# Ledger of designs, part 14: peptides against a protein of PDB entry 4GMN

Target 1, 375 residues: chain A of PDB entry 4GMN
Amino acid sequence: RYANITLLALVTLASIGTDFQETLVKGNQGSRESPISAADEEWNGFDDADGDAMDVDQKSSSGEDQEEDYEEIDVKEDDEDDDDDSITSEMQADMERVVGADGTDDGDLEDLPTLRELIQTAVPQLIRLSNLPIDSDESLTIQSHALSALNNISWTISCLEFANGENANIHNAWYPTAKKIWRKTILPILEADSADLKLATQVTSLAWAVARVLHGETPTDGNPHRKFISLYHSSKQQAGGNSNSIEEPEDPFQGLGVKCIGVVGSLAHDPAPIEVNREVGVFLVTLLRQSNNVPPAEIVEALNQLFDIYGDEELACDKEVFWKDGFLKHLEEFLPKMRTLTKGIDKRTQPELRTRADEALLNLGRFVQYKKKHA

## One batch from the design tools (peptide; aimed at target 1 C159)

Design b1_p11_6_s2 (made by RFdiffusion4, then SolubleMPNN; from b1_p11_6, 5 letters changed)
Fold by OpenDDE base, seed 2:
Structure b1_p11_6_s2 (fold): chain B 375 residues (1-375), chain A 11 residues (1-11)
Amino acid sequence: as target 1 above (375 residues)
Amino acid sequence: MFVPIRSPLIR
């Protein structure tokens, strides 16, 4: 009885986190869609092609009306549009405020009561539930649902802009909580060294969402980057051996390999220790060198992480890692391979993967030229 | 600083 109520509450919190993410993504798309004025597509006029009035004869064949009385079986398709409108009017108002907030309010989350309760009341309970002793299938189910809810909330918050002091109130409220999720939920699960690839995928997804906000300020205790690199390699060894491979997620970007790359890339940003940055940078560049055996989605993510980590020439990692370890040469040598890889992706069957690969290829060419100019 | 071109993630 208590377990079913707890599970229902966890499912509801996970749904709320998903719906919040979708609406923030839609709102951020709408704000970047400046109204492209539906300006002047000159509708080039209908050419008056000549009216050859072919006289098609009205042959009146009077076929007999057999009134087959088809009883209208009124199949009420109860379209149970279970539009679980889980988005309360208060949540929608908080979302509109977060999307529309010119980031000047250094204030407390007083104006965002739903988000405040989510961060201050719900997340601490989810952290507790994710740390329960696993002694039953029921406790494992509770942990999985708590991780799903934490993942959805953390991903949603990671979609907010925090650059230039935008959303500073949300950042300041989330930052200590994100560090708690890392230390109390993520690290203990990673240290338990479970052979459960489902649990590893859940914790790695959560770790990526948290690390997308914390970057190089993510706690470095116990060298978590090495644990995720090890998990990446272990996941590749398991997929090669058993024909009962966990069905690769239909979305190539939801794979454990992509998630591991996203985590370690995020961990390597300034102010991460130079040695952490180097180990991650060498890992990412090594994936590009070995690209013949690497899924295209992982190559796209590895490139994006390399652009973000080494895009700033003023950072210590530019001189001490990028230039010192000769990364430019490896990126330049990878350009023709990336062109071949991108062209090999079918636009019809994998349109998103192709679009992201075309973008990563464009950025790789630009990045190599940029680095050659700033050498 | 280099800024990559990023399309909105269609999730």
Scores: peptide ipSAE 0.493, ipTM 0.935, DockQ to the pose 0.708
OpenDDE base, seeds 1, 3, 4, 5: peptide ipSAE 0.486, 0.475, 0.490, 0.477; ipTM 0.928, 0.927, 0.934, 0.933; seed 5 fails the geometry check

Design b1_p11_6_s3 (made by RFdiffusion4, then SolubleMPNN; from b1_p11_6, 4 letters changed)
Fold by OpenDDE base, seed 1:
Structure b1_p11_6_s3 (fold): chain B 375 residues (1-375), chain A 11 residues (1-11)
Amino acid sequence: as target 1 above (375 residues)
Amino acid sequence: MFVPIRAPLIR
């Protein structure tokens, strides 16, 4: 009885985290239609060339009658307004405030009561549930659902813009909680000698969501980047040996390999230790060199991480890693391979993967040119 | 600083 109530509460918290993500994505699409003021560029009139109208007259014919009485089947569209009652009016009001909030307040979530309760009340309980002793299938199920709820909440928050001081109140409230998730949930599970690839996928997804906010400020205790690199390699070795491959997720970007790349890439941002940055950078560049045996989605993610990590020439990692370890040469040598890889993706069967690969190819060309100018 | 072009993820 108590377990079923706990499971229902965890499923509900995981749903709320997803619904919050979907509405943030929808809200961010609507706010970019600020009408670009039509700057008055005098578009010089196209001259009216006098195209002569040919008059073709054709006739006439007459044919007859047939009255077929189609009975109008009054299909009552029962508009089952599936009002997906998942989005509470209070949650919607919090989301509208998140999209509109000039981040002037010092981490108080006074204006965001649902998000405040989610971070301050729900997440600490989910962290506790993720740390229960695993002594039964029921305890394992509770852990899995707690990780799913933490994942969805963390992903939702990671979709907010925090650059330039945007959403600073949410960032300041989330930051200590994100560090707590890392230290209390992620690290203990990564240190447990578990061969459970499902659990590894869940914790890696959560780790990516958390690391997308913490970046190089993610706790470096126990070298977690090496654990995720090891997990990446171990997952590839297991997939090669047993035909009981966990069905690769239908979405190529939900694979454990992509998630591992996303985590370690996020961990390597400034102010990460240069040694951590180097080990991650070498890992990512090595994937590009070995691209013939790497899924296209992992290549796309590895490129995106490399652009983000090494996009700033003012950072210590630019001089001490990117230039010192000769990464530009490897990126330039990869350009023709990326063109071939991208062209090999069928637009009809994998439209998203193709779009993301076309974007990554465009950015790779631009990035190589950028780095050559800032050498 | 280099800024990658990112389409909004139509998820």
Scores: peptide ipSAE 0.475, ipTM 0.923, DockQ to the pose 0.634
OpenDDE base, seeds 2, 3, 4, 5: peptide ipSAE 0.462, 0.460, 0.473, 0.459; ipTM 0.922, 0.915, 0.923, 0.922; seed 3 fails the geometry check

Design b1_p11_6_s4 (made by RFdiffusion4, then SolubleMPNN; from b1_p11_6, 6 letters changed)
Fold by OpenDDE base, seed 1:
Structure b1_p11_6_s4 (fold): chain B 375 residues (1-375), chain A 11 residues (1-11)
Amino acid sequence: as target 1 above (375 residues)
Amino acid sequence: MFVPKRSPLIR
C-alpha cells in the first residue's frame, strides 16, 4: 500500500516534469504535437522532430455518397475514468508565465506557485527517495522512479533561458537545489560504482540536466568528470563484448555515450578549474581523433560541447587549454572527416542525426575560421 | 565570442 502510493506519486511527479517540458517546448515552438504518454519515458533531451513538410497532395477524390446505414450500436459509455493526466490549470498558468516572460518580468517565485512547490517541496523528497538503501526490488524501483522524476524536472528547468539575467528568480531558486541533487543524489550513485547500466544511464541523464544549468559551477569534489569519462569508456567496452545488446536506444542521441559527453562538456565550462577543462577538452578532442570508431551522435555532441567551452576568447581556458594544447589543429584536421561522416548518414533513415551533423559540420567550419581570426 | 548556429530544439 505505502509502496504503491509512493510509486504513484513518483510516476505523477515524473509525468508532471515531462508535461511541463512538453508544454515549454510547445509554447516555444507553437507546434501542436500530440502528448507522448508521459508515464514510462524518462526525458533524455530534445528530440529534433523533423518537420517533414507534408506535401498536401490535393487528391481530388470524388466522394461517392454511399449512404451506409450504420446501425446505432448503443455502446454503453463505460465511463473509463480517463485519468486526465492534463497539466493542472495552475501548472499551465505557471508555464505560460515562464514561456511568455519577455525579459521585463523579474517575476518572483511567489508568482510561480507550482514551480515553487516542485523545487522546494517535491525535489527534496525525490532526493531523499533516490538515496534510500537498496535492499529490495521495491527500493530499487523507488530509486529508479525518483531518479526519473528528478531527471524530468531538471531537464525541464534546464530548457529555460538563463542568459542575460532571464528567469533569474527561477535560476536563483533552482541553483542551490541543483547543487543538492548533485551532492546528494548524483555523487553517491557514481561513487557506488554499480555495474547497473540502467542506473548509470539514469544518473548520467540527471547529471547532464543538472550540469546544463550549473556548468562550471558544478561541484568538482571527487573529480566527477573522470567518473563520467570512465563510464563512457566502460560503456564502449561492454557494447563491444556481449552480443546481449542492451537495445541501443532507437534515438542515437539517447545513448549513454552522448549523455556522458554532455555531462563532461557542461562540467568543463567556465569557471571550472583549468585542469578539469583540460581533461575534458583532451577527452573530446581525442574522440574526434578516434572518430572512425565513435558513433556519429557522440561526435555531434562532442563538437557542440567544444564550441560552447571554447567559444569565448576572453576565458582562461582559451589561452591555457585551447591554444596551449593545440586544439585548433585537431579541429581543422577533423573537418574532412566530419564531411565524410555527415555524408555517410542517410537522410531518409536518420533525418535528425543528419540535420544535427550538417549543423555541427557548418559550425565546425565557422569555428575554425573564427579561431584563426582571433588567434 | 563564437556563437554556434543551433536549431531552436537543441537549446
Scores: peptide ipSAE 0.422, ipTM 0.918, DockQ to the pose 0.609
OpenDDE base, seeds 2, 3, 4, 5: peptide ipSAE 0.412, 0.413, 0.411, 0.413; ipTM 0.917, 0.912, 0.916, 0.920; seed 2 fails the geometry check

Design b1_p11_7 (made by RFdiffusion4)
Pose (drawn by RFdiffusion4):
Structure b1_p11_7 (pose): chain A 285 residues (1-30, 108-237, 251-375), chain P 11 residues (1-11)
Amino acid sequence: RYANITLLALVTLASIGTDFQETLVKGNQGDLEDLPTLRELIQTAVPQLIRLSNLPIDSDESLTIQSHALSALNNISWTISCLEFANGENANIHNAWYPTAKKIWRKTILPILEADSADLKLATQVTSLAWAVARVLHGETPTDGNPHRKFISLYHSSKQDPFQGLGVKCIGVVGSLAHDPAPIEVNREVGVFLVTLLRQSNNVPPAEIVEALNQLFDIYGDEELACDKEVFWKDGFLKHLEEFLPKMRTLTKGIDKRTQPELRTRADEALLNLGRFVQYKKKHA
Amino acid sequence: HIHLNPNTPPK
């Protein structure tokens, strides 16, 4: 039963996690009662995956169970985070998911992040999941072991298809949990790291630059948020952004539209947003 | 209708 009974169940649950994304797209061309697949994924499939993700690991075989369990959690969390939850959008699905997303973080991402050593493959897997979960949690994400510091150290140390880089994952997840209403100091650290990435953009892969710019625009674009005054202005983030604008233009033109297109068009949008961003705040004390 | 996040980054 081993090869069939356990591994097949996980790989299939993960595929179900992947393919539900097509239901969302196709559904649009035309209490989760209307979405039983999603309902069963959250209420039934996910609790067992959190359990499996936790347990040793005493042996290599259970090393694979953990990995597969993390793959399913990742696919589901990612697909769910492909929904618009800003404003009142998709509120029914948000309430069904949010507490579970908190559990995944506390019971899965955090204990694994506690024991630093040793894997790159596994370190990549947890960060991917954590990025997915934090895209929904938005600074409501738990601040316990000061996880942003660990993902920040993971970025620099793992320095030794552009958007699949682990570094891009570290930028995104730390960036997502630093939105309001996060601890103002947690925001300060994450914001400093994201800006430092630009000041020292001399060697940062272009995709990591685009993610850093998107994360910053996502965080400090609201003057009513305490962190806009408490960090963005208090630490003068504006100067580095004004200084980076010329540097950003050359790197964007350094990208071969023909090889490969997506990064180029994505970077064009970031410089465009970067320019518009430098104006809006320039207008605000 | 379900609204998809327009700013979904590449996975």

Design b1_p11_7_s1 (made by RFdiffusion4, then SolubleMPNN; from b1_p11_7, 5 letters changed)
Fold by OpenDDE base, seed 3:
Structure b1_p11_7_s1 (fold): chain B 375 residues (1-375), chain A 11 residues (1-11)
Amino acid sequence: as target 1 above (375 residues)
Amino acid sequence: PIKLDPNLPPR
C-alpha cells in the first residue's frame, strides 16, 4: 500500500516535469527570439514501457461451461475526454510568467508558487528517495522513479534562460538545490560503481540537466568528469560484446555516449579548474580524431561542447588549453571528415541528425576561421 | 566570443 502510493506520487511528479517542459517548448515556439528548441531532444521522460510485465500466469483450470449470462452492463463510455489536464491552471500560469519575465525582479519565488513547492518541498524528498539503501526490487523501483522525477524537473529548469541575469530568482533558488542533487544523489550513485546501465543512463541524464545550469561551478569533489569519461568508455565496450545490447534508443541523441559528452562538456566551462578543462578538452578532441568509430550524434555533441567551452578568447582555458595543446590543428584536420560524415547521413531516414550535423559543420568552419583570425 | 549561426537551436 505505501509503496504503491509512493510510486504513484513519483510517477505523477515525473509527469508534471514532462508537462512543464512541453509547455515551455510550446510557449517558446511562439516567441521567435528565445530559442529553447534543442532541449526537447535531450529530455528523457518516464518511459511507461514497463507496464506490460503483468504476465498474470492464468493457469488454465479447465472448469466447466457455466454460461453465466453476463448482463451487458452498458458502461456508457463517458468519453471523459482525458484532457490530460496534468498541467494545472496554476502550473500554466507559472510557466507563462517565467517565459514573460524580464529578469529585473529580484523577487522571491512568491510569484511562482508551483515552482517554489517543486524546488523547496518535492526535490528534497526525491533526493532522499533516490539515496535509499537498495535492499529490494521495491527500493530499486523507488530509486528509479525518484531519479526520473529529478531528471524531468532538472531538465525543465535547465531550459530556462539564465544569461544576462534573466530568471535570476529561479536560478538563485535552484542553484543550492542543484548542488545538493549533485552531492547527495549523483555522486553516491557514481561512486557505487554499478554495472547497471539503466541506472547509469538515468544518473547521467540527471547529471547533464544539473550541469547545464551549474556548468564549471559544479562540485569537482572526486573528479566526476573522469567518472563520466570512464562510463563513456565502459558503455562502448559493453555494446560491442553482449548481444543483449540495451536497445540503442531510437533517438541517436538519447544515447549514454551523448549524455556522457554533454555532462563532461558542461563541467569544463569556466570557472572549472584548468586541469578539468584540459582532460575534457583532450577527451572531446580525441573523439573527433577517432570519428570513424564514433556515432554521428556524439560527434555533433562533442563539437557543440567544444564551441561553447572555447568560444571566448578572454577565458583562461583559451590560452592554457586550446592554444597550448594545439586544438585548432585537430579541428582544422577534422573539417573534411565532418563534411564526409554529414553527407553520409540520409536526410530521409535521419532528418534531425542530418540537420544538427549540417549546423555543427557550418559552425566548425566558422569556429576554425575565427580562431585563425585571433591566433 | 565567436558568433555562431543565430539560427541554430540553443544547446
Scores: peptide ipSAE 0.027, ipTM 0.648, DockQ to the pose 0.098
OpenDDE base, seeds 1, 2, 4, 5: peptide ipSAE 0.026, 0.024, 0.021, 0.025; ipTM 0.650, 0.682, 0.683, 0.655

Design b1_p11_7_s2 (made by RFdiffusion4, then SolubleMPNN; from b1_p11_7, 5 letters changed)
Fold by OpenDDE base, seed 1:
Structure b1_p11_7_s2 (fold): chain B 375 residues (1-375), chain A 11 residues (1-11)
Amino acid sequence: as target 1 above (375 residues)
Amino acid sequence: KIKLDPNLPPR
């Protein structure tokens, strides 16, 4: 499992790295059409699509021998070998090394030259491009592409396991760069307070990816958790007023509301300041209390964040926030509502949302039972 | 720490 996720993560990093190099090379050649590469698509993590391979038992019906003499029209398929050479031999070698790496504490990434160049050379350029003065539609486009590339890189890295010293070399190389993305890209865009929901979605996705690695060590300068909470509320107000709302993404988990919850949840982990943890915890618990007006995907994400933040009784936030602010009561009172919500999701039309809701409901029951035993 | 369902995908 871990090896396949790491391999897929590296393939994605590699594709992004290659597409970014190609975009830089093409940009330097004066071709105005930066191809919307697959790297410009907002990558939002690995959906473990458990593709239930429906074993279609192809019952071999022996149908009879009608010899219809269809003339061979020799259509020369020009096999345009779309050599999707997106995986270079160097990138493949880096992938093999990351899957096999004994977690050396060497942040220099000596054994991962492609990933090193991506982090040390590409990302600092993307940060510069994302922070250009916006004076034209062209500069807005450049910012958007730079944010997309930073998003995809950051998401892919955030899918690596860093627990117990796993991938420590990658973590140590990424960590200062992730903080730089936060301070130089995310914070300036959040402080600009633009009414652009597209830009807000891009920066929030990037912020979530970065915060999934940095957790409570994410820079607290300017109280960014309050900015994302404000953005959450503002996004709900705008969606209600204009019928020209940006179509909610077909994937309910790609919504700006889910992304805001993911960011603030990640920011609230230990060693975050207790005040930050409290404000986020109260926000998340308030969503559960108001669940009748909250999309099911946001409830699933809010529950997941609450489990991750408060799943450890040894953390200061357990005593100072979870128990002190009476969160257990709210979670227990939410159990019957979550059962109703989950049962209301049609398995046929929203199979993923239903699966994730069934899982979140199961975990909520376990979490409440755990907390009751450790009271 | 609570042991959540081990079949949940990594969050």
Scores: peptide ipSAE 0.030, ipTM 0.696, DockQ to the pose 0.083
OpenDDE base, seeds 2, 3, 4, 5: peptide ipSAE 0.020, 0.028, 0.019, 0.029; ipTM 0.703, 0.702, 0.680, 0.705; seed 2 fails the geometry check

Design b1_p11_7_s3 (made by RFdiffusion4, then SolubleMPNN; from b1_p11_7, 5 letters changed)
Fold by OpenDDE base, seed 3:
Structure b1_p11_7_s3 (fold): chain B 375 residues (1-375), chain A 11 residues (1-11)
Amino acid sequence: as target 1 above (375 residues)
Amino acid sequence: TIKLDPNLPPR
C-alpha cells in the first residue's frame, strides 16, 4: 500500500516534469525574437513503457461451462476526455511568468509557488528516495522512479535561460539544490560501480541536466569527469559483445554515449580546473580522430561541447589547453571527415540527425576560421 | 558568452 502510493506519487512527479518541459519548449518556439540557443534536445522523458504485463499464468483449470449470463453492464464509456490536465493551472501560470520574466526581479520564488514547492519540498524527498539502501526489487523501483522525477525536474530547469542574469531568482534557488543532487544522488551511484546500464543511463541523464546549469562549478570531488569517460568506454565494450544490447534508443541523441559526452563537456566549462578541461578536451578531440567508429550523434554532441568550451578566447582554457595542445589542427583535419559523415546521413530516414549534423558542420567551418583569425 | 564569429548561426 505505501509502496504503491509512493510509486504513484513518483510517476506523477515525473509526468509533471515532462509536461512542464514540453510546454516550455512550445512556449520558446513561439517567442521568435531572441534566438535562445535552446538545445532543441527534445528530452523525451523515460517512457519506461516497461508494461511488464504480469503474465498472470491463468492456469487453465478446465472448470465446467457455467454460462453465467453476464448482464452486459452498459458501462457508458463516459468519454472522460482524459484531458491529461497534468499541467495544473498554477503550473501553467508559473510557466507563463518564467517565459515572460525580464530577469530584473531579485524576487524570491514568491511569484513561482509551484516551482518553489518542487525545488524546496519535492526534490529533497526525491534525493532521499534515490539514496535508499537497495535491499529489494521494490527499493530498486523506488530509486528508478525517484531518479526519473529528479531527471525531469532538472532537465526542465536546465532549459531556462540563465545568461545575462535572466531567471536569477530560479538559478539562485536551484543552484544549492543542484549541488545537493550531485553530491547526494549522482556521486554515490557513480561510486557504487554498478554494472547496471539502466541505472547508469538514468544517473548520467540526471548528471547532464544538473551539469547544464552548474557547468564548471559542478563539484570536482572524486574526478567525476573520469568516471563518465570510463562509463563511455565501458558502454562501447558491452554493446560490442553481448547480443543483449540494450536496444539503442530510437532517438540517436538519447544514447548513453551522447549523455556521457554532454556531462563531461558541461563539466569542462570555465571555471573548471584546467586539468579537468584538458582531460575532457583531449577525450572529445580523440572522438573526432576516431570518428569512423563513433556514432554520428556523439560526433555532433562532441563538436557542440568543443565550441561551447573553447568559444571564448579570454578564458584560461583557450591558451592553456586549446592552443597549447594543438586542438585547431585536429579540428581542421576533421572538417573533410565531417563533410563525408554528414553527407552519409539519409535526410529521409534520419531528418533530425542530418539537420544537427549539417549545423555542426557549418559551425565547425566557422569555428576553425574564427580560431585562425585569432591565432 | 561565446565570443565566436557573429556569423555563427544561433544553436
Scores: peptide ipSAE 0.027, ipTM 0.602, DockQ to the pose 0.077
OpenDDE base, seeds 1, 2, 4, 5: peptide ipSAE 0.019, 0.019, 0.021, 0.019; ipTM 0.687, 0.688, 0.661, 0.677

Design b1_p11_7_s4 (made by RFdiffusion4, then SolubleMPNN; from b1_p11_7, 6 letters changed)
Fold by OpenDDE base, seed 5:
Structure b1_p11_7_s4 (fold): chain B 375 residues (1-375), chain A 11 residues (1-11)
Amino acid sequence: as target 1 above (375 residues)
Amino acid sequence: KIKLDKNRPPR
């Protein structure tokens, strides 16, 4: 009985986190519709007055109207309004406030009561549930659901803009909780060195979501970047040996390799220790050098991480790692390979992968030009 | 600092 209620609550929290994530993504897409200013430039039609009426004879070919009686298949759209009423009116009101509010610097979330309860009441319980002793299939199920709920909440929050002091109230409320997730959930699971690839994928997804907010302020205790690099390599070795194809996730960007790259890339952002940045930077550049054996989605993520880490010339990692370790040469040498890789992706079968590869290729060209200008 | 447009949906 209690287990079923706990599982139902965890599933509900995971669903809420998904729906909230989808709404934030939709809201952030709508704001990029800059109104196409219909500049009604009245294209003043050139009054070319020369009315030479060439009398083109309308040969009326009377083609016989075969009335093919298309039986209108009245597809009753059973509007099964699956009222997936998972989002309460209070959650909807909080979501509308998050999209519209200039964030106050107050971490108390007074104006966001549902988000406050998620962060302050739900997440601490999910952290506890993720740390249960695994002694039964029931405890493993509870841990998996707790990790799923933490993942969805953390991903949702990581989609908010926090640059330039935006959403500072949410950032300030989340930041200590994100560090607690890292220290109490992520690190213990990574230290247990479990051969469970499902658990490794769940914890790595959660780690990426958390690290997308904490960046280089993510706790460096126990060198977690090396654990995720090791996990990346271990996952590749297992996929090569046994013909049990780990069902490659239908989405190439949901793969454990992409998630590992996302985590370590996020961990290497300023103010990360220069040696952490270097180890991650070398790992990412090495993937580009070995690109013939690397999935395209991992290359896209590795490029994107390199651009975020080294996109600022004022950061210590630009001088001490990017220039000192000669990364520009490797990026420039990778340009023709990236063009070939991107062209090899079928737009019909993998439209998202192709779009993200086209974007990453464009950005790689721009990034190389920028770095050559700021050498 | 370079600004690069990136579409990174949550995962």
Scores: peptide ipSAE 0.341, ipTM 0.919, DockQ to the pose 0.191
OpenDDE base, seeds 1, 2, 3, 4: peptide ipSAE 0.337, 0.341, 0.305, 0.314; ipTM 0.916, 0.920, 0.891, 0.901; seeds 2, 4 fail the geometry check

Design b1_p11_8 (made by RFdiffusion4)
Pose (drawn by RFdiffusion4):
Structure b1_p11_8 (pose): chain A 285 residues (1-30, 108-237, 251-375), chain P 11 residues (1-11)
Amino acid sequence: RYANITLLALVTLASIGTDFQETLVKGNQGDLEDLPTLRELIQTAVPQLIRLSNLPIDSDESLTIQSHALSALNNISWTISCLEFANGENANIHNAWYPTAKKIWRKTILPILEADSADLKLATQVTSLAWAVARVLHGETPTDGNPHRKFISLYHSSKQDPFQGLGVKCIGVVGSLAHDPAPIEVNREVGVFLVTLLRQSNNVPPAEIVEALNQLFDIYGDEELACDKEVFWKDGFLKHLEEFLPKMRTLTKGIDKRTQPELRTRADEALLNLGRFVQYKKKHA
Amino acid sequence: PKTVARRKFEE
């Protein structure tokens, strides 16, 4: 039963996690009662995956179970985070997911992050999941072991397809949990790291630049948020952004549109947004 | 997905 009974179930639940994304796209061309697949994924499939993700690991075989369990959590969490939850959008699905997303973080991402050592493959898996979960949580994400510090250290240390880099994952997840209403100090650290990435953009991969710019735009674009005054202005983030604008233009033109297109067009949007961003705030004390 | 702060900024 082993090869069939356990591994097959996980790989299939993960595939179901992947393919549900097509239901969302195709459904558009035409209490989760209307979405039983999603309802069953959250209420039934996910609690067992959190359990499996937790348990040792005493043996290599259970090292594979954990990995597969993390794969499924990852695919589901990612697909769900592909929904628009800003404003009142998709509120039914948001309430069904949010507490579970908190559990995944507390019971899965956090204990694994507690024991620093040793894997890169596994370190990559947890960050991918944490990035998916934090895209929904948006600073409501738990601040317990000061996880942003750990993901920040993971970025620099793992320095030794552009958008699949682990570094991009570290930028995204730390950037996502630093949105309002996060602890203002947690925001200060994450914001400082994201800006430092620009000041020292001399050696940062272009994709990591684009993610850092998107995360900053996503965080400090509302003057009513305490962190816009308490951090963005208090620490003068504006100067580094104005200084980075020329540096950003050359690196963008340094990207072969023909080899490869996506990063180029994505970077063009970031500089465009960077320019518009430097103006909007320039207009606000 | 775009945040509320981001949409406000684009407006």

